Peptides against a protein of PDB entry 6J54. Designs and how they scored, part 224

Target 1, 223 residues: chain A of PDB entry 6J54
Amino acid sequence: NENLFASFIAPTMMGLPIVTLIIMFPSLLFPTPKRLINNRTISIQQWLIQLTSKQMMAIHNQKGQTWSLMLMSLIMFIGSTNILGLLPHSFTPTTQLSMNLGMAIPLWSATVFTGFRYKTKTSLAHFLPQGTPALLIPMLVIIETISLFIQPVALAVRLTANITAGHLLIHLIGGATLALLNINTMTAFITFTILILLTILEFAVALIQAYVFTLLVSLYLHD
Target 2, 42 residues: chain B of PDB entry 6J54
Amino acid sequence: QFQFTGIKKYFNSYTLTGRMNCVLATYGGIALLVLYFKLRSK

## One batch from the design tools (peptide; made by RFdiffusion4, then SolubleMPNN)

Design b2_p27_6_s1 (from b2_p27_6, 14 letters changed)
Fold by OpenDDE base, seed 4:
Formats: C-alpha cells, sequence, structure tokens
Structure b2_p27_6_s1 (fold): chain B 223 residues (1-223), chain C 42 residues (1-42), chain A 27 residues (1-27)
C-alpha cells in the first residue's frame, strides 16, 4: 500500500516544506490584467471568471454578492490545483483532507455566522422545516442541527475523495499498463486506452469538484 | 393563510416566527435537560 | 467505477437542478 499512497505524501526537500510552494504556484498562472485589451490567456481567464461569477452569484442579494471575489478566487484556486495535480509525478494539495478542511471549515463558519448575524430569524427557522408535525419538532430540530455540522465535513470529504480516488485510479491503471507491457502487448494497449479516457474524465471531475465546492459554499451563504 | 390562536400562534411549524420559537424552545429544553442531568449526577 | 460515476451524476443533478430551477423561476 505504500506504493499506492506514496504520491499523496506531502513533498519535502531537506526537511523544508515544498508543499507551500506548490500551493502558491497556481497564483502564477493568473496574472493581473494591466491593459484595457489584455493578452488572450488573460482575456479568457477574465471571461471565465465573469461567467462563473454571474452564474453563482445570481441567487444572492447585493450583500451576498460581496462574497464574489472570495468565491471566484476559491474556484480558481481549487480548479487550478486539481488540474495541475493531473500532471505526471505532481502533488495535489487538494488530495489532503487537512487542506480541504482548512478551506471548508472557515468558509462554512463564515457563511453560517453571516447568516445568523444578518438573517437571524430565517437562519434559526431553517432548523425546522415548514409543515412539520408538532410531535416531531424536537427530533427534527436535532437532526437539522447535526446536519448543519456535517456540512463542512461533507464539503471537504467530497472534494478530497473525488480527487484522491481519481489519482489512485490513474496510478493503478498506469501501473497495470507498465506491468502488462512485457506480458501481453495487446492487453497493455487496451489498458493504456482506458487510462487515457480516465485521464480525460479526471480533468472534467477536477473542474466539476471545484465548481461544486464553491457552489455549495455559495448556497450556504444564501441560506 | 394560516390563522393561529393561543399557543399555536407562537409555536407553529408554518410561520417564520413560529418556527424560530420552536427551535429556541427545543434548544432551551435540551439545555435544561443537560443541566438537570448534570446536577442530578453530582 | 460505474457506481461512483452514477452517484456523482446523481449528486450533481441534486445540486444543479434546484439551482437551475431557481434561476429559471427568477427570470
Amino acid sequence: as target 1 above (223 residues)
Amino acid sequence: as target 2 above (42 residues)
Amino acid sequence: LLDYLVNLALEAFNILLPALLLQLKLR
């Protein structure tokens, strides 16, 4: 099992945490625009940010739209790190549950706190669905309270599990392909084809999980 | 539209205020139960 | 893998459909 999980160990060089540099690397891919008409890559990036911003923030009021900058930065960070993680022999910080919890818990707590601060009555009312029979009110309030506390965990685990599972699968199929090269070339070719298709799927999953993570944070903010 | 009178006016599962009061009452009840068991055990 | 993909698709639908319906209702 050490061979399977070796790629998920946080890389260090001479005892220094290189993982910090890896986390900061995606920021270099998004330079600040300086011109009215920027380079093609910057223009595409700005267009994508505007598109995703309009889609996610459409459900929010003006006060909720103040979170647009944070949510857009979040989706770009998670998306870029997930995509970069699909490079050969690369380390993905988002495969670490600690990293994702470190993002999920503060964001979730901020959204919940913001909800309680500005919409106290509505936020408290969310612990009891409308039309609940009177006898089930105490039980359902407890369940909804537990559900609230599971939200940050589910948010972090979802992202971690999806990215980690994809990387493990790519690693396993890749290893199987290499092992079959000297045994049966035809089966190795089939396995390699599956690996390519799986890699394409994982690119899509990487972007979808980034979007879902950000969207759920946004939905929690909306309450 | 729901017309509630008496206790149902303040504790209902349909109105926003009623739902809020039910939640607060539930938390208050749980807190009192925890306090009761804590004091009883000591 | 199929179960994972099906679950992922169902989860995506459960999240995206209400959001889409809300957006359509607001228009």
Scores: peptide ipSAE 0.042, ipTM 0.676, DockQ to the pose 0.018
Fold by OpenDDE base, seed 2:
Structure b2_p27_6_s1 (fold): chain B 223 residues (1-223), chain C 42 residues (1-42), chain A 27 residues (1-27)
Amino acid sequence: as target 1 above (223 residues)
Amino acid sequence: as target 2 above (42 residues)
Amino acid sequence: LLDYLVNLALEAFNILLPALLLQLKLR
């Protein structure tokens, strides 16, 4: 009985959680700029951060732009952890639902409370779409309320499911290729090709999921 | 300009104030129903 | 508690998936 989920178990050494070190490791890849003209790698990183910040914060007002630092740090963290998780024998902390809920729930609650604090009327009105027939008003308000509370769960589950499913597929196809190497070389080559294509797809998914997670948090702030 | 008269002025799905009032009325109604059932069980 | 539940779910899936694959193979 092969443990297909062994890669998702939180690693510990000598009873100490090494997961903390794994989570902190991506921060070392993004050093703070010290010079006016930085190294090529740092310059590219800063350029990407600036582009993403301008794109994401274009929707927000000046008060909403105060969240830029937090949102950019979030996307960098999730993106870096997801990409590093695609390395062989790497543990991805974002595959843990608890980790994603730990990010989603506070951020969602902060956006909702900020909305109610500064835009109380608009936030309350958001529970009822414009132009709703009078008979459907109570039902729709209830549905929108339920939808609001599902948001943090959907945010966490979406990220967890996409990353976890990708890792599982890579593991399964990788195991199948190894098993077929001694049985049929031609079939093994086909499965290996699929594995390569899947790996490329997972790189894209890793970045997209980081972006979607941050974008949805930003969108909830805007509403 | 939608000229709402009477109750439609305060409870409409087109104006911001009307939408807010509808939401508050719905929550108030639910709260009253819950309160009614709670008091009835006592 | 959430970590425990997630780990429990993963362990359950680790048993269920091979069982399902075996059932599909036996059919």
Scores: peptide ipSAE 0.057, ipTM 0.649, DockQ to the pose 0.027
Fold by OpenDDE base, seed 5:
Structure b2_p27_6_s1 (fold): chain B 223 residues (1-223), chain C 42 residues (1-42), chain A 27 residues (1-27)
Amino acid sequence: as target 1 above (223 residues)
Amino acid sequence: as target 2 above (42 residues)
Amino acid sequence: LLDYLVNLALEAFNILLPALLLQLKLR
């Protein structure tokens, strides 16, 4: 069991945390554009950022659109780290629950506090759904308050669990393929094909989880 | 348009103000219960 | 559970704080 989870241990060299360098590395992949006509890679990146920004911020009013920079930076960070984590022998910081909680809790708290500050009446009203029978009001308010506090935990765990599970599956199937190479070449080929399909799926999952994480933060800001 | 009269005007699940008042009333009730149990234990 | 939460918090600080400081330094 220790060997299975060894890839999720924070890497350190000589007691120095390499994790800090790994977290900062994705920022180097997105340089700031200085020209009107940029390179093809930068142009594609900017185009993708604009598309995602339009989709996510379409729900928000002008006051909510002030969060666009924060949300776009978040999706770029999580998406880039998740994709880089699929490289062989790489460490994904987003597999660490501590990191995801460190992102989820402050962002969630900020959205909740901004809601209470500017939309106090509507925010308090969200603890009770419309049309609730009078007898169920106290119980439902309690459930809704508990649900609110579970939101940051669910946000962090969802991201962590999906990325971690993907890495575990790649590791297990990869290990199985290597073990079967000397036993049965045909079965090894089948497992290798599954591994390739799984890696493609994990690339998609990496992007989807980044999108869902930022979308939910944005949704909590709107509500 | 929902027309509510009396106490239901202030404590409604359909109006925004009514929902807010219901939430505040529930929190107030819970706070009073917690306070009662805390004072009873002492 | 409390020890787990404390350790989790310490790990989060050890990872996030240096990263934040380094990002602030590079800007």
Scores: peptide ipSAE 0.081, ipTM 0.676, DockQ to the pose 0.059
Fold by OpenDDE base, seed 3:
Structure b2_p27_6_s1 (fold): chain B 223 residues (1-223), chain C 42 residues (1-42), chain A 27 residues (1-27)
Amino acid sequence: as target 1 above (223 residues)
Amino acid sequence: as target 2 above (42 residues)
Amino acid sequence: LLDYLVNLALEAFNILLPALLLQLKLR
């Protein structure tokens, strides 16, 4: 049982938190461009950032577009950490609920407060959907208020659960393949094929969860 | 466009101002209820 | 529950804040 969750323990070396270094490591993978025509890797990165920026900021006004830098940095951070986490024997900081809550709560609060500051009337009006029957107004306002406070929790748990579940599945299927190698090689081959397909899926999930996390933060800013 | 008159002008679910007022009224009502029960318990 | 959440938040910030500061310094 200890082997299943051992990879999710926060790594420390000599009592010093090496988690800080792990969190900072993705920043080294995205160097700042210095040339007019950059390397293929940097050019692809810039292209992806531009595409995602255009897609995410298209719904925002001029004031909302000021958040572009923060949102793009967020998606790059979460995406890179999730992808790096799929390496064998690696630690993914995003599997820690504390980290994801630490990102979700401040970002959510910032978006909500920004909404109340610049769009006070609209933000207050969002607690009551348009066209609600008069008898349902008090109950619906309460439900919408509860829904608002669940948003940061849902945001953090979604990311944590998806990444953690993916890692667990890879570990379990991988362990099953190793166990079956000595029992039935044909069955082990089938499970290995499933493992390969699952790993490809988890690469996609890693990117999608980063995108969804950032997109929802952006959406909360828009609303 | 809905033309609301009287109290419906300020408390409606179709206009932005009406929705805002409904939300504020709901929060105010809840706050008063909580206050009432708190004061009654003493 | 509140203490748990506060401790969780403090743990998150204790990890994230130094990492963020170092990242800003290394840029």
Scores: peptide ipSAE 0.062, ipTM 0.690, DockQ to the pose 0.060

Design b2_p27_6_s2 (from b2_p27_6, 14 letters changed)
Fold by OpenDDE base, seed 1:
Structure b2_p27_6_s2 (fold): chain B 223 residues (1-223), chain C 42 residues (1-42), chain A 27 residues (1-27)
Amino acid sequence: as target 1 above (223 residues)
Amino acid sequence: as target 2 above (42 residues)
Amino acid sequence: LLDFLVQQALEAFELLLPALLLLLKLR
């Protein structure tokens, strides 16, 4: 049973934290442009970043657009780490709940505090939905307060659970496919096809989860 | 354009100010209850 | 799965504990 989760153990080499190097590795995949007309790969990357930036910041005012750099760096980091994690025998730092909470809680707190600082009335009013009957107001305010504090936990757990579950399924179905190669080649071919479809799905999930994580942080900032 | 009079002007679920006041009143009520039980326990 | 979840929770708490202590110290 421990073998199933062995891929999720944080790698260390002679007590040195290789995890830090793994976290820093995606930054090498996004070099800074030095030319007006860059290479095709860099141009495509910048184009994608610009498109995602325009979509993410469309809901924000000029003051909220100041967060564009932070949110774009976040989506690029989570997206790149998730995609790199789909490589065989690779370690994904985003499968660790500690890392995702470490990102979610500070970002969530920053968005909540900025909301209270610049939009105090609106932020306080969010604890009570519009049109609530007078007798239900105290209960609903309490529920909404609890909902607010669950947001960072839900944000971190959603990302962690989706990526971790995807990795587990790939490993399990991959292992089953290898085991069935010697038993029934036809069934092994079917399971292999499922594995391919699942891997494609996990690529999509990796990008979607990065986007959803960043989007929710953005939405919390907008209130 | 909601025209509220009296206490409903300040405590309503339709206006932004009214919603804010309701939230503050709820937290204030909870704080008073906690204070009451704390003082009663002493 | 349960052991994995418990381990992840423990690691999360270990990471959050210093932050919580700092927040408590600032109060």
Scores: peptide ipSAE 0.167, ipTM 0.735, DockQ to the pose 0.068
Fold by OpenDDE base, seed 5:
Structure b2_p27_6_s2 (fold): chain B 223 residues (1-223), chain C 42 residues (1-42), chain A 27 residues (1-27)
Amino acid sequence: as target 1 above (223 residues)
Amino acid sequence: as target 2 above (42 residues)
Amino acid sequence: LLDFLVQQALEAFELLLPALLLLLKLR
């Protein structure tokens, strides 16, 4: 069982943390544009960023749009790291719960504190839904308070679990295909086909999870 | 518009101000209970 | 799987513990 999870151990060379280099590597894939007409790849990237920015920030007022840079950088970081993690023998930092909690908790706390600072009345009123019977008010406020504190944990665990589960399935099915090559070639071919379909699915999941993570942070900011 | 009179005007689940006051009252009540148990154990 | 989950939880707590202690110290 230790062999199955060995790929999720943080890589180190001679005691030096390579994880820092892996985290910084995606930034090299997105160079800053310096020309009005850029290369095709850069133009497509900027176009995608603009589309996602318009979709995510459409809910926010002008004051909320100040968070656009941070939210777009977050989605680009998570998306790029998740896609790079699907390369063979690669390590994904987003599979580590510590990494995702390190991102989720500060962002969540910042959104909550921003809400309390500028929209104190609406933020406090959010703990009680409209139209609740008077007798259930204390219990419901307690439940909603607990729900709020679970949000950063749910945000981190959702991302970690989805990416980790995908990686595990790829490794397990990949191992099964190799084992079946010498036993039954037909079954090995079927399992290999499933592996290919699963890898395509994981590419989609990688992008979706990046989007959902950023969207939820944005939604918490909206209150 | 809901017209509430008396105590229901300040503690209402339908108005924004009423909901805020209900939340503050519940937190205040819990804080007082915790304080009471803490002082009682000493 | 359970060992992996426990290890991830422990690593997460080790990262969060200094932050929590800092918050408690600031109070």
Scores: peptide ipSAE 0.166, ipTM 0.735, DockQ to the pose 0.068
Fold by OpenDDE base, seed 2:
Structure b2_p27_6_s2 (fold): chain B 223 residues (1-223), chain C 42 residues (1-42), chain A 27 residues (1-27)
Amino acid sequence: as target 1 above (223 residues)
Amino acid sequence: as target 2 above (42 residues)
Amino acid sequence: LLDFLVQQALEAFELLLPALLLLLKLR
């Protein structure tokens, strides 16, 4: 059973953290545009970035649009790392809860502090939903305060759990297919088909989780 | 437009200012309770 | 699974503990 989680251990070689190189590797896949008309791959990437930027920042005013660069870099980083993690025998840094908390907590705190700095009245009023009965006001304010502090934890755990669970399932089904190859070829074929469907699902989940993570950070900024 | 009079003008769940005041009052009440228990234990 | 979760929690705690201690020291 220990072999099931071996893929999630941070890789080290000769005591040196190779994890830093793995985290930096996705950055090489997104070069900066140099020409007016770039290569097909770069043009498609820039088009996707522009499309997602317009969609995600549509809910923000001009001051909120200042966060566009940060949010786009975040979604590209999480998305690229999640997709690269689906390669065979690859390590995904986003499966580490420490990595996701390291992203979630600073971004959440920045959004909350920005909200209190520029929209103090609205941010304070957000702790009490409109139309609350008078008797429920103290209880609901406490619940909403607790909900606020759960946000960074939920953000990190959601991303970690979804990506980790997907990788575990792929590994388990993959191991089952190999074990069933010599026992029953028909059942092995069925299991292999399930593995293919699962991998397709995980590609979608990888992109969705990157988007949801970035979107929630953006929504917390909007307040 | 809800015309609130008296205490409801300052503490209501419909207006922005009223909601803010309710939140501040709640936090103030909690802070006073914590302070009371802290001072009582000393 | 439990060992994996415990290890992840410990690593997360080790990452957050210096930041928390720094915040407490600055107070």
Scores: peptide ipSAE 0.152, ipTM 0.731, DockQ to the pose 0.069
Fold by OpenDDE base, seed 3:
Structure b2_p27_6_s2 (fold): chain B 223 residues (1-223), chain C 42 residues (1-42), chain A 27 residues (1-27)
Amino acid sequence: as target 1 above (223 residues)
Amino acid sequence: as target 2 above (42 residues)
Amino acid sequence: LLDFLVQQALEAFELLLPALLLLLKLR
């Protein structure tokens, strides 16, 4: 059982944390464009960033659009780390709950504080949904307050659980395929097909979770 | 648009100001209850 | 799984608790 979760241990070499280098590595995959007509890879990256920025910032006003750079950098960071994590024997930093909480709590607090600063009346009013019967007001305000404080935890746990569960499933099915190769080759082939389909699914999940994480932060900013 | 008069003008669930005041009143009530229990236990 | 979850929670608390204490001390 120790072998199942061994891949999720933070890698260190001689007591030095390699995790810092792993976190910084995705930044090298997105070089700054220097030419009018860039390489195909950079052009695709810029196009994707423009599309995602247009979709996310369409909901926000002029002040909310100031967060575009931060939100786009966040989605690129989480998306790239999640995809890189699907490489064989790779460590995904986003499987660590500490990292995701470290991103979620500051971003959530920033969105909540910006909401209270610029839209104080609206932000306070969000603790009470419109049209609530008078008898339910005190209980609903309490529930909505609790809901607000659960948001950063839910944001971090959602990302961590989805990526970790995917990695565990790939590992388990992969281990099962290897074990079945010596027992029944036909069953091993079926399990291998499932593994391929699962890996494709996990690529999609990696991108979706990055998008959902960033989108929810954006929605909390919109209030 | 609902025209609220009196106390309903300030404490309603339909207007933005009314919702804000309801939230503040709820927090104020909770704070007073906590304060009462703290002072009573002392 | 339970040991993994406990370990992840402990690691999260080890990072968040000093940060929270530092923020409280800065106030």
Scores: peptide ipSAE 0.152, ipTM 0.742, DockQ to the pose 0.068

Design b2_p27_6_s3 (from b2_p27_6, 13 letters changed)
Fold by OpenDDE base, seed 1:
Structure b2_p27_6_s3 (fold): chain B 223 residues (1-223), chain C 42 residues (1-42), chain A 27 residues (1-27)
Amino acid sequence: as target 1 above (223 residues)
Amino acid sequence: as target 2 above (42 residues)
Amino acid sequence: LLDALVQQAIEAFNILLPAELLYLKLR
């Protein structure tokens, strides 16, 4: 059903990718503070950023703290785009697997390479869990190697699937409610209630997925 | 502290160095196998 | 540090996983 997936088509105008503008739009929602005491909205944003930053970077040492800016920008970007995507007729770039892969693969590779550069011994040792029976070592190393390469894919797919599925459910249930309005008003009311609950859930999912994405990147960095 | 002697000192699943060596040995073994099959086809 | 990381990860996932599971269940 093309109408169902129409919301996931990348918008373009006159051959120019509007997607770029959509990606850049969330940056406008986070202005830089100019005053010592900023507006309530900016203060809340800064507080949230600081809170999440402390939580995310608590696992890292001083050298790992250098990634705080990148990770926080990532979570803010993904979170904001996901939330904005829940607006009516909005396009969420994070529903596009290509975009998520474009974020996941470089970040994952950077974390892996950083690990190999500064923590070579530890990183190599992670391919073999501690206490493994000697006979299973070769097989387990291979499995762990494969697992490593699946990480970026899983990261991207998880984000994409969760956001996309949420959008699809909202559209489907929304469409069902509209269809049931003329058939059974009571049932339509029930479905509408479910829709509301689902939308609330999707707001939570939007933030959670952003956090999970960033957290996993952080975890991969820490090894 | 684990006290290993002999080859277990270098190849074990408990110490960091041992685990690293096991991983390297595994990759080395795979590389040798690939090389063997490559040379066999010639 | 690894143990602390694992514990923090577990704590984080204990919060996030129920939400994800709920989402999957409702899906």
Scores: peptide ipSAE 0.162, ipTM 0.720, DockQ to the pose 0.027
Fold by OpenDDE base, seed 3:
Structure b2_p27_6_s3 (fold): chain B 223 residues (1-223), chain C 42 residues (1-42), chain A 27 residues (1-27)
Amino acid sequence: as target 1 above (223 residues)
Amino acid sequence: as target 2 above (42 residues)
Amino acid sequence: LLDALVQQAIEAFNILLPAELLYLKLR
């Protein structure tokens, strides 16, 4: 039982939190470009950043495009941490709900406040959808306000749940394969194949969740 | 596209101003209700 | 969309919270 959740324990060394170093480590994987024609890895990274930036910022006006740097840094951070977390015996900070809430709440609040600052009328109007029957207006406004406050929680929980579930599933299937090696080799081979397919899926999930997280933040900014 | 007169001009679900006013009115009503119950409990 | 998101959050909480509590108890 201890082995199931051992990977989710925050790592410490001699009482000092290593989590800080783990969070900072992905930054080393994205060096600043120094050459006109960079290495293949850097070029691919820049290309991906440009593509994602164009896709995400296409919805926003010039004022919203100011957030491009923050959103791109966010997606790179979450994506890199999620991918690194799929390494054996690695710790993924994004599995910790506290961290995801720590990212989601400030970003959400910032987007909401910026909306109220620059688009006050529109932002207030969003609490009431267009064409609502008059009798349903008060109830719908209340529901929409509750919905607004659920957004940061949903954002954090979605990321945490998806990554955590993936890690647990990989661990469980991996443990099952090891247990079946001594019982039935054929079934162990089948479970191993499933594990491989699952790991590939989790790589995709890691990137998708990073993208969805940043996209939703961007959408909240757009209002 | 929509011509509203009277109170419907300020409280409608089709215009931005109308929607905003409806939201503010709803919040104000809730605040007044909460205040009423709070004062009544004393 | 919003209802679906809320439902997903509820489902996620129902899974994650017991697991975390169990982990904390077993730790």
Scores: peptide ipSAE 0.113, ipTM 0.724, DockQ to the pose 0.043
Fold by OpenDDE base, seed 2:
Structure b2_p27_6_s3 (fold): chain B 223 residues (1-223), chain C 42 residues (1-42), chain A 27 residues (1-27)
Amino acid sequence: as target 1 above (223 residues)
Amino acid sequence: as target 2 above (42 residues)
Amino acid sequence: LLDALVQQAIEAFNILLPAELLYLKLR
């Protein structure tokens, strides 16, 4: 039904797309620190950023740590947009597959090319797992090559599908709750409880998907 | 230490160089097959 | 008790953040 997917349509105002403003809005929530001791909110944010940065970049050497700024900006962007998308009547840009592909493909290609540039032997050897029987080598190399090219697609689709599915479920259960308010108050209360539990789950999913997206990009860089 | 002799020294699934050579050989074989079919049609 | 916990957390963050920034600068 059109009503189910209406929330996923890119919003426009006076014929101009306001999606650009929606994408830029999360940036206002993360101001740059100006002092050593900042406001409570800024201090908490910077602390979280530092902790996540240490965890994500622990698997990388000094050369890989140059990607820390890019990866942290990515996780902050995806995480903030996903969380803001859970607000009532809000539009989540990350539900758009085009946006996620626009992030996944360049980052994936950059990781693959950097791997081939600096670790050519290791990157080529990655197409063949260690200890494979000789007869399976050609088939396995082909499979691993296909797997490599599926990575950016899987990365984008995973994020899009998880966020979109969550929004659909919230919308469906919310609609069912409203419909049952005048039919059966007890059943409406049960569905409302499920909606609350689902919204809590979606908050977790929003953060997890942001983390998984950035982590996988990082892992592809590490090979 | 795996003692690889002959062709196994260059094409093995245990050493980094061996795996690289196997991958290159596979890609080369595929490229040759594609080239063969392309030239056969002409 | 909650205010005390929040205050302790704020103080901890205010101390840990500059220290970590200093560590990152020295690294």
Scores: peptide ipSAE 0.017, ipTM 0.597, DockQ to the pose 0.013
Fold by OpenDDE base, seed 4:
Structure b2_p27_6_s3 (fold): chain B 223 residues (1-223), chain C 42 residues (1-42), chain A 27 residues (1-27)
Amino acid sequence: as target 1 above (223 residues)
Amino acid sequence: as target 2 above (42 residues)
Amino acid sequence: LLDALVQQAIEAFNILLPAELLYLKLR
């Protein structure tokens, strides 16, 4: 078990945590545009940001669209960290539940508080679905309240579980392929092929989970 | 479309105001129950 | 707006679920 989870240990060098540097590294991949028509990479990035911004913020009013910058930065951060984490022998900060909770809880709380501040009546009404029988009102309000508090946990756990599970599977199959190289080369080749297919899937999962995370935050903001 | 009279006007599951009042009433009731049990236990 | 959000959620779910199923098959 120690070998399986060794890649998920926070890397330290000389007793100093390198995790902070790893978290900051993705920011270097997104330089600020300086020209009207920038380089190809920057143009593609800006196009993707605009596309995702239009998709996510189309459901929000003007007040909700103020969160566009924060949500876009969030998706770019999570997406970039997840993709970089698929590099061999790399550490993904998003595999740490503490980090994801650290992002989820403040964002969730901000969305809930903004909802209560500007849309108090509607936000309070969300604790009781429409058409609920009168006898079930107290029970359903309690359940809905519990559901609200589960939201940040579900948000963090979903991201952590999906990324961690993918990494574990890649490591397991990768280890199996190396072990089978000296036993049966044909079987090792098959497992290696599966590993390649799995890595491609994990790239997709990495982007999807980043999108889902930001989407759910936006949904909570909209109430 | 929905005409509520009496108590149903303020406590209904169809209107926003009614739903809000129901939620507030439930929270108030829970708070009172917790307070009651706290005072009873002491 | 809520309907649009629900539709986006459904779309996201339709993408995520096949990925999870594929992951389970590859597992």
Scores: peptide ipSAE 0.132, ipTM 0.709, DockQ to the pose 0.026; fails the geometry check

